# Designs tried in a protein design run: peptides against a protein of PDB entry 7BDX. Part 223

Target 1, 212 residues: chain A of PDB entry 7BDX
Amino acid sequence: EMGAAACTLLWGVSSSEEVVKAILGGDKALKFFSITGQTMESFVKSLDGDVQELDSDESQFVFALAGIVTNVAAIACGREFLVNSSRVLLDTILQLLGDLKPGQCTKLKVLMLMSLYNVSINLKGLKYISESPGFIPLLWWLLSDPDAEVCLHVLRLVQSVVLEPEVFSKSASEFRSSLPLQRILAMSKSRNPRLQTAAQELLEDLRTLEHN

## One batch from the design tools (peptide; made by RFdiffusion4, then SolubleMPNN)

Design b2_p22_6_s4 (from b2_p22_6, 13 letters changed)
Fold by OpenDDE base, seed 3:
Structure b2_p22_6_s4 (fold): chain B 212 residues (1-212), chain C 212 residues (1-212), chain A 22 residues (1-22)
Amino acid sequence: as target 1 above (212 residues)
Amino acid sequence: as target 1 above (212 residues)
Amino acid sequence: SMVEKLLEESREDLKEFEEKYS
């Protein structure tokens, strides 16, 4: 309980750039983010046995951790830190996104996807995550999620890859051969306006790339 | 481990006034400080049985909590919050300071005493803590500690009471009748310069009050 | 800049998430 409360407060205050700088400027940052990855992994591994109620203190704790990572990645120095000094955490997030089933831990998936999107704002971060083994299959796996928010953040991450020619060129063949076009087209007709817009924009970006 | 790390980071960033405002401006502050008191109490109650190694994750967690409270109390809005909305926490701190033996949990005592001193910066806070049952005996109990830092922060808190005539007048009789003068005189000859100075200043303040 | 836009969008998304799931 107390750990979850403390972590939740840390999540809230980490929305500030100055707080992110303070977190990273201390000698404790590396240890914190290392343990963060381990904690998130332990949580996901525990899901197969006990119906961890989504409202458990443990769930809230992991959500707050993912939120902190997201907030750190939203800041330039935070992205630099994650890509340079906490790659294991990024690898863990990618792995956990793969280990979770469609519809499972939707809230955590959204936060983790938001963190990856924030990392993708930097070319170095985008390169790192897009060059990860199984990255393209992972995106399509995640896009099979019934949750509109998960799908939205997947589409945003896909768009980040597509909009960077240097990155996209490395995966373009695999991307084109495996593109779940019908799924994206279905999303472009979604009643969710954010999902609809994101899918439409991605389809436009993809069309532009086919004509070039 | 992760809880202690998160709480330690929150402690570090709470040194900022803006972070304290953010902590208090959220809807989670009341719950956090309520659980904080309970957690600190549970820790102190657990000390009688298991030799909790001072370097345990639990110890670090409680130190971080006490540090957060201290940092909150260092800010004007934080003092107002504690005195208005978290009196139970102040009562808990006073109780825990009484439950701990001389030389026991010195680090925690120092942080808790620092928090009370910070609260005492406000007249309302000073009134509240000084009117607490057994407050004067508690100060003398704490002043028996072999640790110079504990004694220093006790002397600072005593000075806060003595320097406020409205507050001191309410306890002046009990204070004068129970004053451990020989102990304070011994501290005024301490090799610790901070303790020596604090004891000398307090003795001067007390002399001034006897002449008025 | 494109980066600033992406940052703003991400912050808005996080805020919406916090409002929805808090």
Scores: peptide ipSAE 0.006, ipTM 0.736, DockQ to the pose 0.237
Fold by OpenDDE base, seed 1:
Structure b2_p22_6_s4 (fold): chain B 212 residues (1-212), chain C 212 residues (1-212), chain A 22 residues (1-22)
Amino acid sequence: as target 1 above (212 residues)
Amino acid sequence: as target 1 above (212 residues)
Amino acid sequence: SMVEKLLEESREDLKEFEEKYS
């Protein structure tokens, strides 16, 4: 309980750029993000057995950890830190997104996807994540999720790849050959206006790339 | 480990006034400080049996919690919050200071005493703590500690009482009748310059009050 | 800039997410 409460407060205050700078300016940042990855991994590995109640202190704790990573990645210095000093954490997030089943831990998936999107704002971050083994198959796996919020954040991450010619050129053949076009077309007709818009924009971007 | 790491980061960033405002502006502040008191109490109660290693994750965690309280109390809005909404935590800190033996958990004692001193900057806070049952005996108990830092912070808290006529007038008879004058005189000759100065200033303030 | 837009979108999404799940 107390650990979850402290972590939740840290998540809330980490929305401030000055707080992110304070966290990263300390000697404890490296250790914190190392243990964060390990804790998130341990939680996801524990899900296969016990119906861990979605509202457990442990789930809320890991949710807050993912929130902190997301907030850190929203800041330029935070992105630089993650890409330069905490690559193992990024690798862990990519792995955990693959380990979670469709519909499993939706809130955690959303936060992890938001963190990856935030990291992708940095070209170095985008290169790192997109060059990860199995990245394109992972995007399609995640896009099979029934949750509209998960799918929205996957589409945004896919769009970040598509909008960067240097990154897209390396993945273009694999991307085009495996693109779940029918799934994206279905999302462009979603009742969720955010998902609908994101799917339409991605389809427009893809059409532009086919003509160039 | 992870809880201690998160709490330690929260302690570090809580040195900022803006972070204290952010913590207190959230709906989670009340719960956090409630659990903080309970966690600190549970830790102190556990000390009587096992030689808990001073460097344990649990001790570091409780140290960070006490540090957060201290940092919150250093800010005007934080003092107001503690005095208005978290009086049970102040009561707990006073109790724990009584439960700890001389030389036991010195770092924790120092942080708790610093938090009480910070609360005493507010006249409402000073009134609340000084009117607590057994407050004057508690000060003398704590002043028996062999640690110079503990004694320094006790002397500072005693001085806060002495410098407020409205507060001192209520306690003046009990204070004068039980004052460990020989102990304070011994501290005024300490090799620790901070302790020496604090003891001298307190003795001067006490002399001034005897002449008025 | 594209980066500024993405940063703003990320901040808005995060705020909305925090409001929804806090």
Scores: peptide ipSAE 0.006, ipTM 0.735, DockQ to the pose 0.204
Fold by OpenDDE base, seed 2:
Structure b2_p22_6_s4 (fold): chain B 212 residues (1-212), chain C 212 residues (1-212), chain A 22 residues (1-22)
Amino acid sequence: as target 1 above (212 residues)
Amino acid sequence: as target 1 above (212 residues)
Amino acid sequence: SMVEKLLEESREDLKEFEEKYS
């Protein structure tokens, strides 16, 4: 209980750039983010047996951890730190997103996807995650989720790849051959306006690339 | 382990006034400080049986909690919050300081005493703690500690009482009758320069009050 | 820049999520 409360407070205050700088300026940042990855992994591994109530202290704790990573990745120095010093955490997030089934742990998926999106704002970060083994299949696996928020954040991450020519050119053949175009087209007709807009924008970006 | 790491980071960033405001501006502050008191109490109660290594994760966690309280109390709005909304935590700190023997948990005692000193900067805070049952006997119990840092922070707290006429007048008879003058005089001859100075200043303040 | 826009959008989405799930 106390750990979850402390972590939730840390998440809340980490929305400040100055707090992110303070977290990363300390000698404990490396250890913290290492343990963060391990803790998130342990939580996901525990799901195979127990209906962990989404409102458990453990769930709240892991959400707060994912939120902290997201807030760190929202800042330039935070992205640099994650990409340079905490690659294992990024690998863990990618792995956990692959281990979760469609419709499973929706809130956690959204937070993890938001963190990856924030990392993708940095060219080094985008290069790192896009060069990860199975990255493209993972995107499509995640895009099969029934949850509109999960799909929205997947589409945003896909757009980050598409909008970076240096990254897209390396994976363009695999990307084009495996693109779930019908799924994206279906999302462009969603009743969720955010999902609808994101799908439309991505389709426009893809069309622009086919004409070049 | 993860809880201690998160709490230690929260302690580090709580040195900022803006972070303290952010912690207290959230809806979770009350619950956090309630659980903080319970956690600190549970730790002290566990000491009766186990040689808890001072370097344990639990010890580090409790030190971080005490550090957070100290940092909150260092800020005006933090003092107001503690005195108005978290009195149970202040009562717990006073109780724990009474439960600990001289020479026991020195680092924790110092942090708790620093928090009480910071609370004492606010007249409402000083009134609250000084009106607590057994407060004066507690001061003398703590002043019997062999540790110079513990004694230093006790002397600072005593000085806060002495320098506030409204507070001192209410307890002046008990204070004067029980004052360990010989102990304070001995501290004024300490080889520790900080302890020596604090004891000398307190003796000067006491002399000034006897002449008025 | 496109990066600045993406950063702003990400911050807004995070804020909305925190408000919804805090």
Scores: peptide ipSAE 0.006, ipTM 0.738, DockQ to the pose 0.221
Fold by OpenDDE base, seed 4:
Structure b2_p22_6_s4 (fold): chain B 212 residues (1-212), chain C 212 residues (1-212), chain A 22 residues (1-22)
Amino acid sequence: as target 1 above (212 residues)
Amino acid sequence: as target 1 above (212 residues)
Amino acid sequence: SMVEKLLEESREDLKEFEEKYS
């Protein structure tokens, strides 16, 4: 209980750039983010089957941790820190996103995807995550999620790849051959306006790349 | 481990007034400070005899919690919050300071005393803690500590009482009858310059009150 | 809740997609 409460407060205040700078300027940041990855991994490994106790103190704790990572990645110095000093955490997030089934731990998936999207704003971060083994299959695995918010953040991450020629060119063949175009087209007709817009934008970006 | 790391980060960033405001502006503050008191009490009750494992994750966790309370109490809105909404936490801190033996949990005692001193800046806070049952005996019990930093923060808290006529007048008889004057005089000759100064200032304040 | 509604809409969209493209 107390750990979840403390992490939740830290998550809330980490939305401030100055708080992120204060976290990263301390000597405890490296240890914190290392243990964060381990804690998130332990949580996901402890999940028996598809059942998640969303209201458990453990889930709230892990959500807060993922939220902190997301808020850190929202800031330029935070992205630099994660990409330079916490690559293992990024590897862990990618692994956990692959290990979770469609519909499993939706809130955690959204937070982890948001963190990866925020990291993708940094070209070095985008390069790092996109060069991860199985990254393209992982995107399509995540896009099979029934949750619109999960799918939205996957599409945003895919868009980050597509909009960066230096990254897209490296995986363009695999990307084009495996692209779930019908799934993205279906999302472009979603009643969820955010998902609809993200899918439409991605389709437009893909069309632009095919004409060039 | 993770809880201690998270609380330690929260402690570090809580030194900022804006972070304290963000903590208190949320709907989670009341629950956090309630559980904080319970966690600190549980820790002190778990101590067998005079032995403290200073390096334990549990001790680090409780130190961070006490540090957060201290940092919150350093800010005007934080003092107001503690005095208005977290009196039980203040009662817990007073109780724990009474339950700990001289030389036991020195770092925790210092942080708790610092929190009470910061609360004492608020007249309402000073009134509340000084009207606690056994407050004057508690001050003298704490002043028997062999640690100079504990004694320093006790003297500062005593000074807060002495410098507030509305508070001092209520306990002046008990205070004067039980005052460990020889102990304070000895501290005014300490090799520790901070302790020496605090003891000298308190002796000067007491002399001023005797002439009026 | 709004979240539950969005999830239901997403599930319906997914079902329609599966029915159309399977």
Scores: peptide ipSAE 0.005, ipTM 0.735, DockQ to the pose 0.017

Design b2_p22_7_s1 (from b2_p22_7, 7 letters changed)
Fold by OpenDDE base, seed 5:
Structure b2_p22_7_s1 (fold): chain B 212 residues (1-212), chain C 212 residues (1-212), chain A 22 residues (1-22)
Amino acid sequence: as target 1 above (212 residues)
Amino acid sequence: as target 1 above (212 residues)
Amino acid sequence: MAPGAVLGERSIAPGARLGVRE
């Protein structure tokens, strides 16, 4: 309970750039993010059967951790820190996104995807995550999720890859061969306007790349 | 482990006034400080025999909590919040300071005393804590501690009482009758310069009050 | 134009008020 409360407060204040800088400027940052990955992994592994009340203190704690990572990644120096010094955490997030079933732990998935998207703003970060083993299959696995917010953030991450020629060229063959085009087309017809727009934009970006 | 790490980071960033304002501006502040008191109490109660490794994650967690309270109390709006909305926490801190034996949990004692001193900067806070049952005996109990830092912060808190006529007048009879003058005189001869100075200043303040 | 530091998307904690800078 107390841990969840403290972590939730830390999540809240981490919305400030100056707080992120303060977190990273301390000598405890490396340890914190190392343990963060381990804690998130342990939580996901514990979900293997019990519908843990998503509203539990444990869930809130892990959500707060993921939220902190997201907010750190929202800042340029935070992205540099994660990519240079906390790659294990990025690897863990990618792994956990693969381990979670469609519809499982939706809120956590969204937070993790948001963190990856933020990391992708840094070219070095985008290169790192996109070169991770199984990254392209992972994107398609995640895109099979019934949740519109999950799919939205997946599409945004896919767009980050597509919009970076240096990254896209490395995966272009696999990307084109496995692209779930029908799924993306279906999303472009979604009643969710954010999902619809993201899918439409991605389809336009993909068409532009085929004509070049 | 993760809780201690998160709370330690929160402690670090709470050194900023803006972070304190952010903590207090959120709807979770009341809950956080409520649970803080309970957690600190549970920890102190658990110490009844096992020399818990003072370097344990549990100890670090509680130290961080006490540090956060101290930093909140260092800010004017934080003092107002504690006195108006978290009096149970203040009561708990006073209780715990009484429950701890001389030389026991020195670091925690110091942090708790620092928080009370910060609260005492607010006249309403000083009134509240000084009117708590057994406050004067508690000060003398704490002043029996062999640790110079504990004694220093006790002397500073005593000085806060002595320097406020409205507060001092209410306790003047009990204060004068039970004052451990010999102990304070001994501290004025301490090799610790901070303790020596604090004791000397308090003795001067007390002499000034006797001549008026 | 200095490449504007692209701010990433922030996650809002439950009940966290975005400090309105007065």
Scores: peptide ipSAE 0.122, ipTM 0.832, DockQ to the pose 0.085
Fold by OpenDDE base, seed 1:
Structure b2_p22_7_s1 (fold): chain B 212 residues (1-212), chain C 212 residues (1-212), chain A 22 residues (1-22)
Amino acid sequence: as target 1 above (212 residues)
Amino acid sequence: as target 1 above (212 residues)
Amino acid sequence: MAPGAVLGERSIAPGARLGVRE
């Protein structure tokens, strides 16, 4: 209980750039993020196939950890830290996103996807995550999620890949051959305005790339 | 492990006034400080009589909690919050300071004493803690500690009482009758300059009160 | 805008209020 409460407060204050800098400026940052990955992995591995998101202190703790990672990645120095010094954590997040079934741990998936999107703002980060084995299949696996917010953040991550020629060129063949176009088209007609916009923008970006 | 790491980071960033304001501005602050008291109490109760300060994640966690309380109390709004909304935590700190033996959990004692000193900057806080049952005997119990830093923070807390006429008048008889003058005189000759200064200043304050 | 100045998305903890700097 106390751990979850403390971590939730840390998550809350990590929305500040100055707090992120303070977190990263300490000598405990590396250890913290190393244990973070292990803790998140342990939690996801403890989930039975039929068990959804738990309403527990443990779940709240893991959400707070994912939230902290997201907020760290929201800041330039935080992205640089993660990409340079915490790659194992990024690998863990990618793995966990693959291990979770559609509809399972929706809030955690959203936070993890937000963190990856934030990392993708950095070219070095985008290169790193996009070169992860099975990255393109993972995107489509996640896009099969029934949750609109999961799909939104997947589409935004896909957009980050598509808008970077140096990254997209390496995966263009695989991307084109496996693109779930019908799914994206369906999302472009979603009643969720954020999802609708993200899908429409991605479709426009893809059309532009086909004409170039 | 992860809890201690997260709480330690929260402790580190709580040195900022803006972070303290952010912590207190959330709807989780009351719950956090309530559980904090319980956690600290549980830790101290788990200590055997012969067991000193533990080198463990649990110890580090409790130190971080005490550090957070101290940093919150260092800020005016934090003192007001503790005195108005977290009195049980203050009572717990006073109790734990009484339960610990001289030389036991020195670092924790220092942090708890620092928190009480910070609270004593607020007149309402000073009144509250000084009216706690056994407060004067507690001060002398703590002043028997062999640790110079424990004694330093006790003397500073005593000074806060002595310098406030409205508080001192209520306890003047008990204070004068039980004052460990020889101990304070010995501290005024300490090789520790901080302890020496604090003891000398207190002796001067006491002399001034005897002539008025 | 320099690529390094782009603020990513922030996640707000439940019940966390951005302290209004009075």
Scores: peptide ipSAE 0.129, ipTM 0.832, DockQ to the pose 0.089; fails the geometry check
Fold by OpenDDE base, seed 2:
Structure b2_p22_7_s1 (fold): chain B 212 residues (1-212), chain C 212 residues (1-212), chain A 22 residues (1-22)
Amino acid sequence: as target 1 above (212 residues)
Amino acid sequence: as target 1 above (212 residues)
Amino acid sequence: MAPGAVLGERSIAPGARLGVRE
C-alpha cells in the first residue's frame, strides 16, 4: 500500500520538468530505472495466472512507474537519459508490449506507448526503438487491440517512424509489405475523433510517401 | 527494493517548496500521510526482534518517509497541513520517539525530531505537540540518548517551548520540577560545537526566565 | 526548433494537480 502511494505521488510531481531534472541529477536515477523495468516485467509475468485486479496496489504501483517513465521521456534531457543510460528499460517496454494480449492491461499499454512516443521525439530514440528486433510486427500486434486509446498511440508512434525519412527508409520495404491498411482505413472512420484524425493523418502521410 | 527507491526519490525532490505544494495540492496527500504513520509504526514495532539491518530496504523506506515529513513541515503550508489534517501522524511520531530505546534507530529519531521542530515553528503546531500527554517526560527520555544529534534536536525542541511564553507558562511547573539540569550542563561542555552551543543557549534562556 | 526541444506528452497521475509554476 505505502509503495503504491509513494510512487503515485512521485508520478504526479514528475510532470514538472524541474522534478525530472532533480530525479536525473541524483545518483539514484540509474538504479531506479533499472529496478523499474524489472518490476514492470515481474508484474506482467504474474498476469498469466489469476487476473490481478486492475485496482490492486501492485497495478497502481506499475501504472505509476510507467507514468514516471512517460514524464521523464517528455523532457529532452529525460529522453537523452533513457536512450543513453537506460536502454534496457526501453527494451523491457517493447518486450512487455509484445507479451500482453489484445485487451490485456490496456492502461499500462497506453502509458508504455506514450513513453515510446516521447522517446521517438529524439532522433536517437526513434532510431533505437525502430531498429529493435520485431518492432514492425509489434506495431501491428498492438494495432490489433480493440482499445481505441491503444490504437491511437500506436498510430502516433507509426507516424513518428513514417515522418522520419532516415528511419523509414531502413524499414520501408517491411513496413509496406505488412501494413494493415484495412485496419487503418477502418480507424479513419472511427467515432472516436482522436483515433479518426490520427488514422487519417497517417494515411495522408503514407500517400505522400508513395507519390515521392 | 522498488518501493524504497521510489520513496527515496520522492524524499529528494520534496526538498523543493514547489514539490511540497504539488504533493499537498493533490487529492492523495491525506491517504499518503495516513499510511506513512502506519508504516513507520509497523517498522518500529518489528524492531523488538532481530536487529533489522539499518541498511535494509525497509529501513531506507522509513527514513525516506520521515524525511518527506520533515521537508513538508519545513514549509509554512506544509506545517498547516500537518497540524490541521494529519495530527495522527504527529501523534505517531511522538509515540514512536517514546517507544525507541536510547541509541536505537538514531537516524530515524533525528528525522522525526527535525519534523517536530519544524512543526513547532507554527504556534498551533507547537501548542499541539507540547500539549500531548507525556510530552515533557518524552523530552527527557530522548535527552538521555547517547547520540549527540538526537540530543541536539531535543534541545532545539525544548528551546522552541521555552521561547514561547504562552506554551511555556502552561507547563512551566512540570518543566522546572523535572528539568535534567546536570545533563544539559554536561552538554554545554560537549566537544560537539553544535550541541555545546544549543545547550548553552538553552541555559541562557532558562536563566532569563528565572529572573523575570 | 531543434526536434529535441519538443515537449512530449505528459501522463497525469490520478488526482495530481499540475503544480502551477508560480
Scores: peptide ipSAE 0.095, ipTM 0.831, DockQ to the pose 0.086
Fold by OpenDDE base, seed 4:
Order: C-alpha cells, then structure tokens, then sequence
Structure b2_p22_7_s1 (fold): chain B 212 residues (1-212), chain C 212 residues (1-212), chain A 22 residues (1-22)
C-alpha cells in the first residue's frame, strides 16, 4: 500500500517538467526505470485472465508507474533518456501491449500508448519504436480494442509514423498491405468525437501519401 | 524494491518547495502521511535488536519516507499541514524516537529529528511537539545517543524550545530539574565542530534564561 | 498534436491538481 501511495504522488508531481528534470538528473533514474519495466511485466503476467479489481493497490501502483513514464516521455530530455538509456523499458511496453487482450487493462494500455506516442515525438524515438519487431501488427492488434480511448491513442501513434516520411518509407509496403482500412473507416464514424477526428485525419494523411 | 525506488525519487524531488506544494495540493496527501507513520512504526517494531543492514530496501524505503516528511516540514504550508492534518504522524515520530535505543537506526533518527525541528519553526508546531507526553524525558534520552549528528539535532530542537518563552515557561520547571547539564557540557567540548557550536549556543541561551 | 510538438501529452494522476500555470 505505501509503495502505491508514494508512486501515485510521484506520478502527480511528475506532471511538472522541472520534476521530470530532477528525476533524470539524479543517479537513481536508470535503476528506477529498469525496475519499472520489470514491475509492469510482472503485473501483466499475473493477470491470468482474472479481472483484477481496477482499484487494487497493485493496479494503482502500475498505473502510477505508467503515468510517470508517460510524463517523462512528454519532455524532450525525458524522451532522450528513455530512447538512449531505457530501451528495455520501451521494449517491455511494446511487449505488454501485445500480451494484453482486447478490452484487458484499458487504463494501463492508454498510459502505455501515451508514453509511446510521446516518445515518437522525437525522430530517434519514432525510429526506435517503429523498427521494433512486430510493431505494425501490434498497432492493428491494438486497434481491435473495443475501448475508444485505446483506439484513439493507437491512431495517434499510427499518425506519427505516417507523418514522418523517413520512418514511413521503411515500412510502407507492410503498412499498406496490412492496413485495417475498414476498421479505421468505422472509427471515422464513431460517436466519440476525439476518435472520429483522429480517424478522419489519419484517413486524410493516408490519402495524401497515396497521391504523392 | 520498486516501492523503495519510487519513494527515493519522491524524496529527491520533494526538496523543491513547488513539489511539496504539489504533494499537499492533491487529495492523496492525508492518506500518504497516515500510511507513512504506520510504515515507519512497523519497520521500527521489526528491528528486534537485529542490526538490519543499513542498505536493505526496507531501510532505504523508510529513510525516503522520513526524508519526504522532513522536506514537507521544511516548508511553511507543509508544517501547517502536518500540525493540522497529520498529528498522528508527529506522535508516531516522537514515539519511534523513544522506542529506538541509543546508537540504533542513527540515520532514521536524524531524519525524524530534522522533521521535528522543521515543525518546531512554527509556534503551533513547537507547542504541539513540546506538549506531547514525555517530550522532555525523550530529549534527554535522545541526548544519550553516541552519534554526534543525532545529538546535534536534539540540541537544535531543545534550542527551539528554549528560545520560545511561551513554550519554555510551561515546562521550565521540569526542564531545569532534569537537564543533563554535564552531558551538554561534554558536547560543548566535542571534536565535532557543529555539535560543539550547538552545545555552546544552547548553554549561552540557558544562562540568559537564568538571569532573566 | 503535430509530431513536431516539443511537449507531449501529460498523464494526470487521479486527484492530482493540474498546477494552473499561471
């Protein structure tokens, strides 16, 4: 319980750029993010299909960890740190997103996807993530999620790939051949306005790429 | 391990006043500090005279908690919060300082004493601490510690009492009757310059009170 | 947000007050 409470407070204060810089300026950051990945992995492996109570201390703890990672990734120096010094954590996040079933651990998925999106703001981060084995299939797996917010963050990550020619060119063939176009079209008609807009924008971006 | 790492980072960033304000501005602060006291108490009770490795995760965790409390107490709004909303934590710190033997858990004692000293900066905090049952005997018990830094922080806390007439007047009789003068005199001859200075200053302050 | 945004999205902890940057 105390660990979860402490981590939740750390998550809250990590919304500040100055706090993120302070975290990363210390000698404990590397160890912290290494253990973070392990902890998140252990949690996901323990789920064994049982609906863990969303309100359990374990869940709150892992959500806080994912939230911290997201907030670190929101900052330029944080992205640099993660891509240069915590690649295993990024790999773990990608793995965990693949290990979770559609509709499973929605809140955790959202936070992890937010972290990946934030990392993707940097070209180096985007390159690293997009070159990860199975990245494109993972995106489509995640788009099968019934949760609108999960899908929203997936679409935004897809858009980050599409909007970077250097990254997209490397995977364009695989991307085009496997694109769940009907799924994205369905999202463009979503009652969720954020999801609808994101899907429409992505469809426009994709059309632009076909004509160029 | 992860809890200790997270708490250690929280401790580090809590050195910022803005972070302390952020911690206290959230709805989780009360719960956090409540559990903090319980966690520290459980740790001290588990020591059963065994020299716990100073480097254990448990020790680091509790040190980080005590450090956070200290940093919160360093800020005016933090002192107000602790005295108004976390009295049980302050009572627990006083209790734990009494439960620990001379030479036992020196680092934890130092942090706890620093927190009490910081709280004592506010008149309300000083009143609350000094009116705690057994406070004066506790000070003398703590002054028997062989550690110079423990003794230093005890002397500073004693000085805070002595320098506040409204507080000192209430306990002056008990204070004078139980004062370990020979111990303080010995500290005024310490090879530790900080301890030496603190003891000398306290002796001067005490002399001033006898002549007024 | 455009991929070129310097700042990413922040996650808000439950009950954490967004410090209003004045």
Amino acid sequence: as target 1 above (212 residues)
Amino acid sequence: as target 1 above (212 residues)
Amino acid sequence: MAPGAVLGERSIAPGARLGVRE
Scores: peptide ipSAE 0.119, ipTM 0.829, DockQ to the pose 0.088

